# Peptides against a protein of PDB entry 1EMU, part 88

Target 1, 132 residues: chain A of PDB entry 1EMU
Amino acid sequence: PPYLKWAESLHSLLDDQDGISLFRTFLKQEGCADLLDFWFACTGFRKLEPCDSNEEKRLKLARAIYRKYILDNNGIVSRQTKPATKSFIKGCIMKQLIDPAMFDQAQTEIQATMEENTYPSFLKSDIYLEYT

## One batch from the design tools (peptide; made by RFdiffusion4, then SolubleMPNN)

Design b2_p23_1_s2 (from b2_p23_1, 12 letters changed)
Fold by OpenDDE base, seed 1:
Structure b2_p23_1_s2 (fold): chain B 132 residues (1-132), chain A 23 residues (1-23)
Amino acid sequence: as target 1 above (132 residues)
Amino acid sequence: SLSALEKASEEVIEELLEEEEKE
């Protein structure tokens, strides 16, 4: 069953609608749902290929991601990303140099946080165990 | 069709853009 694959890798969990739903519910209870939302935002942003027709959209999205997750020093994403990473993102926003990969390092750091803490905890949670 | 991961990513993006437009 799919829930067994969820325990094999975080990517397998996030590639399943039920897995995403359960994991997000767990993260909300732990007060760290922003980790997952930021991760998805970075994934979606990177897939938007630069072109004349979506330049404004990409800039707006980059600013939205920056303001919601990076600029807020009290947010869990900001606390779990390195100062140099946040400074780089800020620089991209200020210079309006919106490369598809500009959030890659931040996404990597947030993924590591989930891999090391919240994902293992989820697999031990009542939410996951009751589903199985 | 889009995978669950892709759909989730798009949903988050749309929500972020909606919030940005309200500001």
Scores: peptide ipSAE 0.719, ipTM 0.941, DockQ to the pose 0.866
Fold by OpenDDE base, seed 4:
Structure b2_p23_1_s2 (fold): chain B 132 residues (1-132), chain A 23 residues (1-23)
Amino acid sequence: as target 1 above (132 residues)
Amino acid sequence: SLSALEKASEEVIEELLEEEEKE
């Protein structure tokens, strides 16, 4: 069953609608749903290919991601990303150099946080265990 | 068709853009 694959890798969990739903519910209870939302935001942002018609949308989205997750020093994403990574993103925003990969390092760091802490905890949670 | 992961990514993006428009 799919829930067994969820325990094999975080990616398998995030590639399943039910898995995403349960994991997000768990993260919300833990006060760290922003980790997952940021990860998804980065994935979606990278898929938007730069072109004339996408320029405004991509800039707005980059700014939104930056303001919501990076700029707020009290946010969990900000706390789990390195200062140099955040500074790089800030620089991109200020210079309006919106490369599709501009959030890649931050996404990697947040993924590592989930892999190390929240994902293992989820597999031990009542939410997951009751589903199995 | 889009995978669950892709759909979730799009949903988050749409929400972010909606919030940005309200500011």
Scores: peptide ipSAE 0.718, ipTM 0.941, DockQ to the pose 0.876; fails the geometry check
Fold by OpenDDE base, seed 5:
Structure b2_p23_1_s2 (fold): chain B 132 residues (1-132), chain A 23 residues (1-23)
Amino acid sequence: as target 1 above (132 residues)
Amino acid sequence: SLSALEKASEEVIEELLEEEEKE
């Protein structure tokens, strides 16, 4: 069953609608749902290929991601990303150099946080265990 | 069709863009 695959890898969990829902619910209870939302935002942002028609959209999205997750020093994403990574993102925003990969390092750091902390905790949670 | 992961990503992006337009 799918729940067994969820325990094998975070990617398997995030590739399943039910898995995403349960994991997000768990993260919300832990006060760190922004980790997952940021991760999804980065994934979605990277897939938007630069072109004349979507330049404004990409810039707006980059700014939105920056303002919501990076600029908030009290936020969980900001606390789990390195200062140099956040500074790089800020620089991209200020210079309006919106490369598709500009959030890659931050996404990697947040993914590591989830892999090492929240994902293992989820697998030990009542939410997951009662589902199985 | 889009995978669950892709759909989730799009949903987050749309929410972010909607919030940005209100600023």
Scores: peptide ipSAE 0.718, ipTM 0.941, DockQ to the pose 0.879
Fold by OpenDDE base, seed 3:
Structure b2_p23_1_s2 (fold): chain B 132 residues (1-132), chain A 23 residues (1-23)
Amino acid sequence: as target 1 above (132 residues)
Amino acid sequence: SLSALEKASEEVIEELLEEEEKE
Protein backbone atom coordinates (compact mmCIF):
# COMPACT_ATOMS: atom_id res chain seq x y z
CA PRO B 1 0.00 0.00 0.00
CA PRO B 2 1.06 3.60 -0.58
CA TYR B 3 1.60 4.31 3.11
CA LEU B 4 4.49 1.87 3.12
CA LYS B 5 6.18 3.86 0.39
CA TRP B 6 5.71 6.97 2.51
CA ALA B 7 7.95 5.43 5.13
CA GLU B 8 10.62 4.69 2.55
CA SER B 9 11.16 8.28 1.41
CA LEU B 10 9.88 11.77 1.96
CA HIS B 11 9.58 12.14 -1.79
CA SER B 12 7.17 9.23 -1.94
CA LEU B 13 5.10 10.81 0.79
CA LEU B 14 4.97 14.12 -1.05
CA ASP B 15 4.05 12.46 -4.32
CA ASP B 16 0.78 11.21 -2.85
CA GLN B 17 -2.24 13.39 -2.25
CA ASP B 18 -3.23 11.55 0.91
CA GLY B 19 0.34 11.60 2.09
CA ILE B 20 0.59 15.33 1.58
CA SER B 21 -2.67 15.91 3.40
CA LEU B 22 -1.75 13.82 6.42
CA PHE B 23 1.75 15.21 6.63
CA ARG B 24 0.52 18.77 6.38
CA THR B 25 -2.03 18.12 9.11
CA PHE B 26 0.73 16.77 11.29
CA LEU B 27 2.97 19.74 10.58
CA LYS B 28 0.18 22.16 11.40
CA GLN B 29 -0.25 20.51 14.77
CA GLU B 30 3.47 20.93 15.32
CA GLY B 31 3.35 24.56 14.24
CA CYS B 32 5.65 24.04 11.29
CA ALA B 33 3.44 23.68 8.24
CA ASP B 34 5.42 26.49 6.63
CA LEU B 35 8.27 24.05 6.05
CA LEU B 36 6.17 22.06 3.64
CA ASP B 37 4.46 25.03 2.05
CA PHE B 38 7.81 26.67 1.42
CA TRP B 39 9.14 23.48 -0.08
CA PHE B 40 6.20 23.31 -2.46
CA ALA B 41 6.54 26.99 -3.25
CA CYS B 42 10.15 26.50 -4.25
CA THR B 43 9.24 23.55 -6.42
CA GLY B 44 6.48 25.47 -8.12
CA PHE B 45 8.64 28.51 -8.61
CA ARG B 46 11.45 26.56 -10.22
CA LYS B 47 9.04 25.12 -12.75
CA LEU B 48 8.06 28.53 -14.08
CA GLU B 49 10.00 29.00 -17.28
CA PRO B 50 11.81 32.31 -17.57
CA CYS B 51 10.41 34.29 -20.47
CA ASP B 52 9.14 37.75 -21.22
CA SER B 53 5.56 36.81 -20.46
CA ASN B 54 6.45 35.27 -17.09
CA GLU B 55 8.87 37.90 -15.86
CA GLU B 56 6.38 39.87 -13.83
CA LYS B 57 4.74 36.77 -12.43
CA ARG B 58 8.06 35.23 -11.44
CA LEU B 59 9.21 38.40 -9.74
CA LYS B 60 5.98 38.73 -7.82
CA LEU B 61 6.12 35.13 -6.75
CA ALA B 62 9.74 35.40 -5.67
CA ARG B 63 8.89 38.44 -3.61
CA ALA B 64 5.94 36.69 -2.07
CA ILE B 65 8.03 33.68 -1.09
CA TYR B 66 10.71 35.93 0.30
CA ARG B 67 8.36 38.07 2.34
CA LYS B 68 6.31 35.22 3.73
CA TYR B 69 9.01 32.72 4.61
CA ILE B 70 12.46 34.30 4.53
CA LEU B 71 11.94 37.81 5.82
CA ASP B 72 9.92 36.70 8.84
CA ASN B 73 12.64 36.25 11.44
CA ASN B 74 10.26 34.47 13.77
CA GLY B 75 9.17 32.00 11.12
CA ILE B 76 10.36 28.44 11.18
CA VAL B 77 11.64 28.63 7.60
CA SER B 78 13.77 31.62 8.46
CA ARG B 79 15.08 29.91 11.57
CA GLN B 80 15.98 26.79 9.61
CA THR B 81 17.79 28.52 6.77
CA LYS B 82 21.33 29.76 7.01
CA PRO B 83 22.05 33.48 7.06
CA ALA B 84 24.10 33.26 3.88
CA THR B 85 21.23 31.55 2.11
CA LYS B 86 18.75 34.18 3.18
CA SER B 87 21.18 36.92 2.24
CA PHE B 88 21.57 35.46 -1.22
CA ILE B 89 17.83 35.35 -1.74
CA LYS B 90 17.49 38.92 -0.52
CA GLY B 91 20.15 39.95 -2.97
CA CYS B 92 18.33 38.31 -5.84
CA ILE B 93 15.13 40.09 -4.90
CA MET B 94 16.79 43.47 -4.52
CA LYS B 95 18.67 43.12 -7.79
CA GLN B 96 15.66 41.60 -9.53
CA LEU B 97 17.82 38.71 -10.66
CA ILE B 98 15.19 36.01 -10.52
CA ASP B 99 16.86 32.78 -11.51
CA PRO B 100 14.70 29.65 -11.37
CA ALA B 101 17.22 28.12 -8.99
CA MET B 102 17.41 31.05 -6.58
CA PHE B 103 15.56 29.16 -3.83
CA ASP B 104 17.30 25.83 -4.38
CA GLN B 105 19.71 26.13 -1.47
CA ALA B 106 16.97 27.23 0.88
CA GLN B 107 14.77 24.40 -0.29
CA THR B 108 17.60 21.96 0.31
CA GLU B 109 18.07 23.23 3.84
CA ILE B 110 14.37 23.06 4.61
CA GLN B 111 14.17 19.59 3.12
CA ALA B 112 17.02 18.53 5.37
CA THR B 113 15.13 19.92 8.34
CA MET B 114 12.08 17.89 7.43
CA GLU B 115 14.13 14.78 6.72
CA GLU B 116 15.90 14.99 10.05
CA ASN B 117 13.03 16.04 12.28
CA THR B 118 9.42 16.35 11.19
CA TYR B 119 9.34 13.51 8.68
CA PRO B 120 10.64 10.92 11.14
CA SER B 121 8.30 12.29 13.78
CA PHE B 122 5.41 12.00 11.37
CA LEU B 123 6.12 8.32 10.86
CA LYS B 124 5.84 7.87 14.61
CA SER B 125 2.73 10.02 14.92
CA ASP B 126 -0.76 8.88 15.73
CA ILE B 127 -1.90 10.40 12.46
CA TYR B 128 0.29 8.12 10.41
CA LEU B 129 -0.05 5.06 12.60
CA GLU B 130 -3.82 5.27 12.68
CA TYR B 131 -3.84 5.56 8.91
CA THR B 132 -1.86 2.36 8.53
CA SER A 1 -1.86 15.01 -15.98
CA LEU A 2 0.03 16.54 -13.09
CA SER A 3 1.27 14.51 -10.17
CA ALA A 4 0.08 15.16 -6.65
CA LEU A 5 3.35 16.90 -5.92
CA GLU A 6 3.03 19.15 -8.93
CA LYS A 7 -0.56 20.00 -8.10
CA ALA A 8 0.34 20.86 -4.53
CA SER A 9 3.13 23.09 -5.75
CA GLU A 10 0.83 24.90 -8.12
CA GLU A 11 -1.75 25.41 -5.41
CA VAL A 12 0.81 26.95 -3.10
CA ILE A 13 2.17 29.37 -5.66
CA GLU A 14 -1.32 30.39 -6.74
CA GLU A 15 -2.16 31.18 -3.15
CA LEU A 16 1.03 33.18 -2.76
CA LEU A 17 0.29 35.16 -5.89
CA GLU A 18 -3.23 35.87 -4.74
CA GLU A 19 -1.94 37.11 -1.42
CA GLU A 20 0.61 39.28 -3.17
CA GLU A 21 -2.07 40.88 -5.31
CA LYS A 22 -4.04 41.84 -2.23
CA GLU A 23 -1.12 43.76 -0.76
Scores: peptide ipSAE 0.718, ipTM 0.941, DockQ to the pose 0.881; fails the geometry check

Design b2_p23_1_s3 (from b2_p23_1, 9 letters changed)
Fold by OpenDDE base, seed 2:
Structure b2_p23_1_s3 (fold): chain B 132 residues (1-132), chain A 23 residues (1-23)
Amino acid sequence: as target 1 above (132 residues)
Amino acid sequence: PLSALERESERVIEKLLEEEEKL
């Protein structure tokens, strides 16, 4: 069953609608749901290919991600990303150099946070265990 | 067809864009 695959990799959990729902519920209880939303935002952003018609949309989205998750020093995403990573993102925004990969390092750092902390905790949670 | 991961990614960025437009 799918729930067994969820325990084998975070990617399997995040590629399942029920898995996403249960994990988000768990993260909300832990006060760190922004980790998941940021990760999905980065994935969605990277898939928007640069073109003349998408330039304004991509810039707006990059700014939105930056302001919501990176700029707030008290946010969980900001606390779990390195200063150099956040500085690079800020530089891209200020220079309007919006490369599809500009959030890759930040996404990697947030994914590592989930892999090392919230994902293992989720697999030991009542939410997951009751589902199995 | 899009995977659940792809659908969720699209949902999240659309929500962010909507919030940005309200500012």
Scores: peptide ipSAE 0.783, ipTM 0.958, DockQ to the pose 0.871; fails the geometry check
Fold by OpenDDE base, seed 1:
Structure b2_p23_1_s3 (fold): chain B 132 residues (1-132), chain A 23 residues (1-23)
Amino acid sequence: as target 1 above (132 residues)
Amino acid sequence: PLSALERESERVIEKLLEEEEKL
């Protein structure tokens, strides 16, 4: 069943609608839902192809991600990303150099945070265990 | 036929853009 695959990898969990829903519920209870939203935002952003028609959209989205998750020093995403990573993103925003991969390092760091903490805790949670 | 991961990514992106437009 799918819930067994969720325990094998975080990616399997995040590629299942029920898995996403349950994990998000868990993260909200832990006050860490922004980790997941940021991860998905980065994934969505990277898929937007640079072109004339997407330039405005990509810039707006990059700014939105930056302001919501990176700029807020009290946010969990900001606290779980390296200063150099945040500085690089800030530089991209200020220079308006919006490369599809500009959030990749930050996404990697946030994924590592989830892999090491919230994801294992989720697999031990009542939410997951009651589902199985 | 997008995957759940792709659908969620798009949902999050759209939400962020909507919030950005309101600012």
Scores: peptide ipSAE 0.783, ipTM 0.958, DockQ to the pose 0.865; fails the geometry check
Fold by OpenDDE base, seed 4:
Structure b2_p23_1_s3 (fold): chain B 132 residues (1-132), chain A 23 residues (1-23)
Amino acid sequence: as target 1 above (132 residues)
Amino acid sequence: PLSALERESERVIEKLLEEEEKL
């Protein structure tokens, strides 16, 4: 069953609709759902190919991600990303240099946070165990 | 067809864009 694959890798969990739903519910209870949303935002952003027709959309999205998750020093994403990483992102926004990979390092750091903390805790949670 | 991961990523960015437009 899919829930067994969820325990094998975070990627398997995040590639399953039910897995995403349950994990988000868990993260909300832990007050850190922004970790997951940021991760998906980065994934979605990277998928948008640079072209003339996408320029405005990509810039707006980059700004939205930056303002919501990086700029807010009290946010969990900001607290779990390195100062140099946040500084780089800020620089990209200010210079309007919107490379598809501009959030990759931040996404990696947030993924590490989930891998090391919230994901293992989820697998031990009542939410997951009751599903199994 | 899009995977669940791809669908969710698309949903999230669309939501962010909608929120951005309301600012």
Scores: peptide ipSAE 0.783, ipTM 0.958, DockQ to the pose 0.874; fails the geometry check
Fold by OpenDDE base, seed 5:
Structure b2_p23_1_s3 (fold): chain B 132 residues (1-132), chain A 23 residues (1-23)
Amino acid sequence: as target 1 above (132 residues)
Amino acid sequence: PLSALERESERVIEKLLEEEEKL
């Protein structure tokens, strides 16, 4: 069953609609749902191919991600990303150099945070265990 | 067809864009 695959890898969990829903519920209880939303935002952003028609959309989205998750020093995403990574992103925004990979390092760091902390905790949570 | 992961990523970025336009 899918819930067994969820325990094998975070990717399997995040590629399942029910898995996403349960994990999000857990993260909300822990006050760190922004980790997941940021991760998905980065994934979605990277899929937008640079072109003349997408330029405005990509810039707006990059700004939105930056303001919501990186600029907020009290946010969990900001606290779990390295200063150099945040500085790089800020630079891209200020210079309007919006490369599809500009959030890759931040996404990697947030994924590591989830892998090391919230994901293991989720697998021990009542939410997951009651589902099984 | 899109995977659940792809659908969720699409949903999240669309929500962010909507919020951005309201500012």
Scores: peptide ipSAE 0.784, ipTM 0.958, DockQ to the pose 0.867; fails the geometry check

Design b2_p23_1_s4 (from b2_p23_1, 12 letters changed)
Fold by OpenDDE base, seed 3:
Parts: structure tokens; C-alpha cells; sequence
Structure b2_p23_1_s4 (fold): chain B 132 residues (1-132), chain A 23 residues (1-23)
């Protein structure tokens, strides 16, 4: 069953609608659901192909991601990203140099945070265990 | 035929863009 795959790979968990839902519920209880939303935001952002028709949309989205997750020093995403990473993102926003990969390092750091902490905890949680 | 991961990514960015527009 799919829930067994979730225990083998975070990617498998995040590629399953039920897995996403359960994991988000768990993260909300832990006060760190923004980690997951940021991760998905980065994935969605990277998929937007740079072109004239997408330029304004990509800039707006980059700004939204930056303001919601990076700029907020009290946010879990900001606390789990390195200063150099945040500075780089800020620089891209200020210079309006919106490369599809501009959030890659931040996404990597947030993924590492989930892999090391929240994902293992989720697999031990009542939410996951009761689902199995 | 989007995967669950892709659908969720799209949902999140659409939500962000909507919030950005309202600000």
C-alpha cells in the first residue's frame, strides 16, 4: 500500500495526495506547515518557464514567496534557511533577476530540515500510525 | 496528467499569487 512507500521516501509521501494531506495535518500541529508549503512553492516556481509572457507572473510569485517565507524572521522557513541563502534570494528580488533556480538552495535546506526532523517524527506520529 | 505533487505545487503558487494580488 502507498503508506509503506511513504516510510521509504519523503518524495513518495509528497507525491501522494493522501500523504500530503496527512503530513500537512501533522506539520500544522507542530507549527511548521510553512516548511511544506514553501517546498511546494519552490517546486511550482521552478516549473514556470522564463519567457516574455511569464515575466510578470514569475516576478510576482518570487516576491510573494520571498515576503511570505524568507523575509519573516519569525517564520519557521526563515529560521531554517542560512543567512547567505536568504541574502541571495533578496538580491535576486531587488535586482529583478528571477532565475528559475533562485530558490533551489533554500528548498534544499528546507527539505533537509524536513528529512532530519519532521518527516521522521511524522512516521512515528499517531496520524501516520492510525492511517496504517 | 499532473501528479499529486505537481497539482499541489500549482495549488500553492496559485494561492500565493492570489494573496499577492490582494495585498
Amino acid sequence: as target 1 above (132 residues)
Amino acid sequence: MLSALERESERIIEKLLKEEEEE
Scores: peptide ipSAE 0.761, ipTM 0.950, DockQ to the pose 0.868; fails the geometry check
Fold by OpenDDE base, seed 4:
Structure b2_p23_1_s4 (fold): chain B 132 residues (1-132), chain A 23 residues (1-23)
Amino acid sequence: as target 1 above (132 residues)
Amino acid sequence: MLSALERESERIIEKLLKEEEEE
């Protein structure tokens, strides 16, 4: 069953609709659902093809991600990303240099946070165990 | 066909863009 694959890798969990739903529920209870949303935002952003027609959309999205998750010093994402990483992102926004990979380092850091903390805890949670 | 991961990514992006426009 799919839930067994969820325990094998975070990626498997995040590539399953039920897995995403359960994990988000867990993260909300832990007050850190923004970790997951940021991760998905970065994934979606990177997939947007840079072109003239997408320039405005990509800039708006980059700004939205920055303001919601990076600029907010009280947010869990901001607390789990390194100052240099946040500074780089800020620079990209200010210079309007919106490279598809501009959030990659931040996404990596947030993924590491999930891998090391919330993901293992999820696998031990009542939410996951009751599902199995 | 989009995967669950791709669908969720798209959903989050659309939500963020909507919020940005409402600010």
Scores: peptide ipSAE 0.761, ipTM 0.950, DockQ to the pose 0.893; fails the geometry check
Fold by OpenDDE base, seed 5:
Structure b2_p23_1_s4 (fold): chain B 132 residues (1-132), chain A 23 residues (1-23)
Amino acid sequence: as target 1 above (132 residues)
Amino acid sequence: MLSALERESERIIEKLLKEEEEE
């Protein structure tokens, strides 16, 4: 069953609609749902083709991600990303140099945070265990 | 056909873009 695959890898959990829903519910209770939303935002951003027709959209989205998750020093994403990573992102925004991979390092760091903390805790949570 | 992961990523970026335009 799918819930067994969820325990095998975070990727399997995040590639399942029910898995996403349950994990999000858990993260909201822990006050760190922004970790998941940021991760998905980075994934979506990277898939946008850098062409003339998408330039405005990509810039707006990059700014939105930066303002919501990186700029807020009290946010969970900001606290779990390295200063150099945040500085790099800020630089890209200020210079309007919007590379599809500009959030890759931040996404990697947030994924590591989830892998090491919230994901294991989720697998031990009542939410997951009651589902199984 | 989009995967659940792809659908969720699309949902999130659309939400972010909408919020950005409203500011």
Scores: peptide ipSAE 0.761, ipTM 0.950, DockQ to the pose 0.866
Fold by OpenDDE base, seed 2:
Structure b2_p23_1_s4 (fold): chain B 132 residues (1-132), chain A 23 residues (1-23)
Amino acid sequence: as target 1 above (132 residues)
Amino acid sequence: MLSALERESERIIEKLLKEEEEE
């Protein structure tokens, strides 16, 4: 069953509708659901093809991600990303140089946070164990 | 056909863009 694959990799968990739902519920209880939303935002942003018709949309989205997750120093995403990474993102926004990969390093750092902390805890949680 | 991961990514993006327009 799919829940066995969830225990083998975070990617398998995040590529399953039920897995996403259960993991989000767990993260909300832990006060860190923004980690997951930021990760998905970065994934979606990278998939947007740079072109003349998408320029305004991509800039708006980059600004939204920056303001919601990076700019707030008290937010969980900001606390789990390195200052140099946040500075790079700010620079891209200020210069309006919106490369599809501009959030890659931040996403990597947030993924590492989940891999090392919340994902293992989820696999030991009542939410996951009761589902199995 | 989009995967669950791709669908969720698009959902989050749409929410962020909507919030940006409301500000």
Scores: peptide ipSAE 0.760, ipTM 0.950, DockQ to the pose 0.888; fails the geometry check

Design b2_p23_2_s1 (from b2_p23_2, 8 letters changed)
Fold by OpenDDE base, seed 4:
Structure b2_p23_2_s1 (fold): chain B 132 residues (1-132), chain A 23 residues (1-23)
Amino acid sequence: as target 1 above (132 residues)
Amino acid sequence: SEALDATSEEVIEKLLEEEEEEE
């Protein structure tokens, strides 16, 4: 069953709609749902191919991601990303150099945070165990 | 996956909507 694959890797969990829903519910209870939302935001942003028609959209989205997750020093995403990574993102925003990969390092760092802490905890949670 | 793609799109849409509301 799919829930067994969820225990094998975080990626498998995030490839399943039910898995995503349960994991997000768990993260909300832990006060760290922003980790997952940021991860998905980065994924979605990278998928937008640069072109003249979506330049405004991409810039707006990049700014939104930056303001919501990176600029807020009290946010969990900001606390779990390195200063150099945040500085790089800020630089991209200020210079309006919106490369599809500009959030890659931050996404990697947040993924590592989930892999190390919240994902293992989820597999031990009542939410997951009751589903199995 | 389809779930991952759909979720990422939903998150982006929400972020853009929130950005519009703040402006």
Scores: peptide ipSAE 0.732, ipTM 0.942, DockQ to the pose 0.907; fails the geometry check
Fold by OpenDDE base, seed 3:
Structure b2_p23_2_s1 (fold): chain B 132 residues (1-132), chain A 23 residues (1-23)
Amino acid sequence: as target 1 above (132 residues)
Amino acid sequence: SEALDATSEEVIEKLLEEEEEEE
């Protein structure tokens, strides 16, 4: 069953709608749902083709991601990203250099945080265990 | 996956809506 694959990798968990839902529920209870939302935001952002028609949209989205997750010093995403990473993102926003990969490092760091902490905890949670 | 793609799109759309509301 799919839930067994969820225990094999975080990627497998995030490739499943039920997995995403359960994991997000768990993260919300832990007060760290922003980790997952940020991860998905970065994924979606990278998928947007850099072209003239998407320029405004991409800039707005980059700003939104930055303001919501990076600029908020009290946010869990901000706390779990390196200062240099946040500084780089800020620089991109200020210079309006919106490369599709501009959030990749931050996403990697947040993914590592999830894989090292919340994902293992999820697999030990009542939410997951009761689902199995 | 479809789930990943759909979720990513939903998050982006929500963020864009929020950004427009703040401006």
Scores: peptide ipSAE 0.731, ipTM 0.942, DockQ to the pose 0.862
Fold by OpenDDE base, seed 2:
Structure b2_p23_2_s1 (fold): chain B 132 residues (1-132), chain A 23 residues (1-23)
Amino acid sequence: as target 1 above (132 residues)
Amino acid sequence: SEALDATSEEVIEKLLEEEEEEE
């Protein structure tokens, strides 16, 4: 069953709609749902191909991600990303150099945070265990 | 996956809507 694959890797969990829903519910209870939302935001942003028609949209989205997750010093994403990573993102925003990969390092750091802490905890949670 | 793609799309659309509301 799919829930067994979820225990094999975080990526398998995030490839399943039910897995995403349960994991997000768990993260909300732990006060750290922003980790997952930021991860998906980065994924969605990277998929937007640079072109003349997308320039304004991509800039707005980059700014939105930056302001919501990186600039907020009280946010869990900001606390779990390195200063150099946040500085690089700020630089891209200020220079309006919006490369599709500009959030890749931040996404990697947040993914590591989830894999080290929240993902293992999820597999021990009542939410996951009751589903199995 | 389809689930990952759909969720990513939903998240960025929500962020764009929120950005427009703040402007």
Scores: peptide ipSAE 0.733, ipTM 0.942, DockQ to the pose 0.869; fails the geometry check
Fold by OpenDDE base, seed 1:
Structure b2_p23_2_s1 (fold): chain B 132 residues (1-132), chain A 23 residues (1-23)
Amino acid sequence: as target 1 above (132 residues)
Amino acid sequence: SEALDATSEEVIEKLLEEEEEEE
């Protein structure tokens, strides 16, 4: 069953609509849903290939991600990303150099945070265990 | 996956909407 796959890898969990929903619910209870939302934002952003028609959209989106998650010093994403990573992103925004991979390092750091902390905790949570 | 793609798109759209409201 899918829930067994969820326990095998975070990737499997995030490839399942039910898994995403349950994990997000758990994260919200823990006050760290922004970790997952940021992760998905980065994924979505990277999928937008640079072209004339996407230039404005990509810039706006990059700014939105930056302002919501990176610039917010009180946010969990900001606290779980390295200063150099945040500085790099800021630089990209200021220079308007919006490469599809500009959030990759930040996404990696947030993913590591989830895999090391929230994901294992989720697998021990009542939410997951009651689902099994 | 389809679920991952759909969720990513939803998050992106929400962020863009929020950005537009702040402008």
Scores: peptide ipSAE 0.732, ipTM 0.942, DockQ to the pose 0.873; fails the geometry check

Design b2_p23_2_s2 (from b2_p23_2, 10 letters changed)
Fold by OpenDDE base, seed 5:
Structure b2_p23_2_s2 (fold): chain B 132 residues (1-132), chain A 23 residues (1-23)
Amino acid sequence: as target 1 above (132 residues)
Amino acid sequence: SEARDQISEEVIEKLLKEEEEEE
């Protein structure tokens, strides 16, 4: 069943609608839901093709991601990303150089945080265990 | 996956809406 695959990899968990829902519920209880939301925001952002028609949308989205997750020094995403990574993102925003990959490093760091902390905890949680 | 695509889109749309409200 799918829940067994969730225990094998975070990737499998994040590919499943039910898995994502349960994991987000768990993260919300832990005050860490922003980790997952940021991860999905980065994924969606990277999918937007740079072109004249998307320029305004991409810039607005990049600013939104930056202000919500990176600029907030008290936020879990900001605390779990490297200063150099945050500085790079800030630079891109200030210079309006909005490359599709500008959040890739931050996404990688947040993914590592989930892999090392919240994902293992989720697999030990009542939410997951009661589902199985 | 389809689930990942759908959720990513939802998150983006929410962020864009919030950004526009702040302008």
Scores: peptide ipSAE 0.728, ipTM 0.944, DockQ to the pose 0.901; fails the geometry check
Fold by OpenDDE base, seed 3:
Structure b2_p23_2_s2 (fold): chain B 132 residues (1-132), chain A 23 residues (1-23)
Amino acid sequence: as target 1 above (132 residues)
Amino acid sequence: SEARDQISEEVIEKLLKEEEEEE
C-alpha cells in the first residue's frame, strides 16, 4: 500500500495526495507547515518557464515567496535557510533577475530540514501510525 | 506526480492572490 512507500522516502510521500495531506496535518500540529508550503512553492515556481508572457507573473511570485518565507525572520523557513542562501535570493529579487532555479538551494535546505527532523517524526506520529 | 503538480499549482496561485490583495 502507498503508506509503506511513504516510509521508504520523503519523495514518495510528497508524490501522494493522501500522504501530503497527512504530513501537512502533522506539520501544522508541530507549527512548521510552512516548510511544506515553501517546498511546493519552489516546485511550482520552477515549473514556470521564463518567457515574455510570464515575466511579470514570475517576478510577482518570486517576491511573494521571498516576503512570506525568506524575509520573515520569525518564520521557520527563514530560520532553516542559510544566510548566504537568503542573501542570494534577496539579490535576485532586488536585481529582478528571476531565474527558475533561484530557489533551488533554499528548497534543498528546507528539504534537508524535513528529512532530518519532521519526516522521521511524522513516521513515528499517531497520525501516520493510525493511518496504517 | 499528479498530486505534486496539483498542489504546487494551488500553492503558487494562493501566493499570487495574496500578493495582489496586499498591493
Scores: peptide ipSAE 0.727, ipTM 0.944, DockQ to the pose 0.862; fails the geometry check
Fold by OpenDDE base, seed 4:
Structure b2_p23_2_s2 (fold): chain B 132 residues (1-132), chain A 23 residues (1-23)
Amino acid sequence: as target 1 above (132 residues)
Amino acid sequence: SEARDQISEEVIEKLLKEEEEEE
């Protein structure tokens, strides 16, 4: 069953609608749902191809991601990303250099946070165990 | 996956909507 695959890798969990839903519920209870939302935001952002018609949308989205998750020093995403990474993102925003990969490093750092902390905890949570 | 694609799109649309509301 799919829930067994979820325990094998975070990747498998994040590829499954039910898995994502349960994991998000868990993260929300832990007060760190922003980790997952940011991760998906980065994924979605990277998928938007640079073109003249997408320029405004991509810039707005980049600013939105930056303001919501990076600029807020009280946010969990900001606390779990390195200063150099945040500075780079800020630079991209200020210079309006909106490369599809501009959030990749931040996404990697947040993914590592989930891998090391919240994901293992999820697998031991009542939410996951009751599902199995 | 389809789930990942769908969720990422939903998150993006939500962020864009919030950005527009703040402006």
Scores: peptide ipSAE 0.727, ipTM 0.944, DockQ to the pose 0.855
Fold by OpenDDE base, seed 1:
Structure b2_p23_2_s2 (fold): chain B 132 residues (1-132), chain A 23 residues (1-23)
Amino acid sequence: as target 1 above (132 residues)
Amino acid sequence: SEARDQISEEVIEKLLKEEEEEE
């Protein structure tokens, strides 16, 4: 069953609608749902191909991601990303150099945070165990 | 996956909406 694959990799968990829903519920209870939301925001942003028609949308989205997750020094995403990574993103926003990969490093760091802490905890949680 | 695509799009749309409301 799918829930067994979820225990094998975070990637498998994040490919499944039910898995994502349960994991997000768990993260909300832990006060760290922003980790997952940021991860999906980065994924969505990278999928937007640069072109004349998307320029304004991509800039607005980049600003939104930056303001909500990176600029907020009290946020969990900001606390779990390295200063150099945040500085790079800030630079991109200020210079309006909006490359599709500009959040890749931050996404990687947040993914590592989930892999090391919240994902293992989820697999031991009542939410996951009751589902199995 | 289909789930990732849908959720990513939903997150993006919400962020854009929030950004517009703050402007």
Scores: peptide ipSAE 0.726, ipTM 0.944, DockQ to the pose 0.868

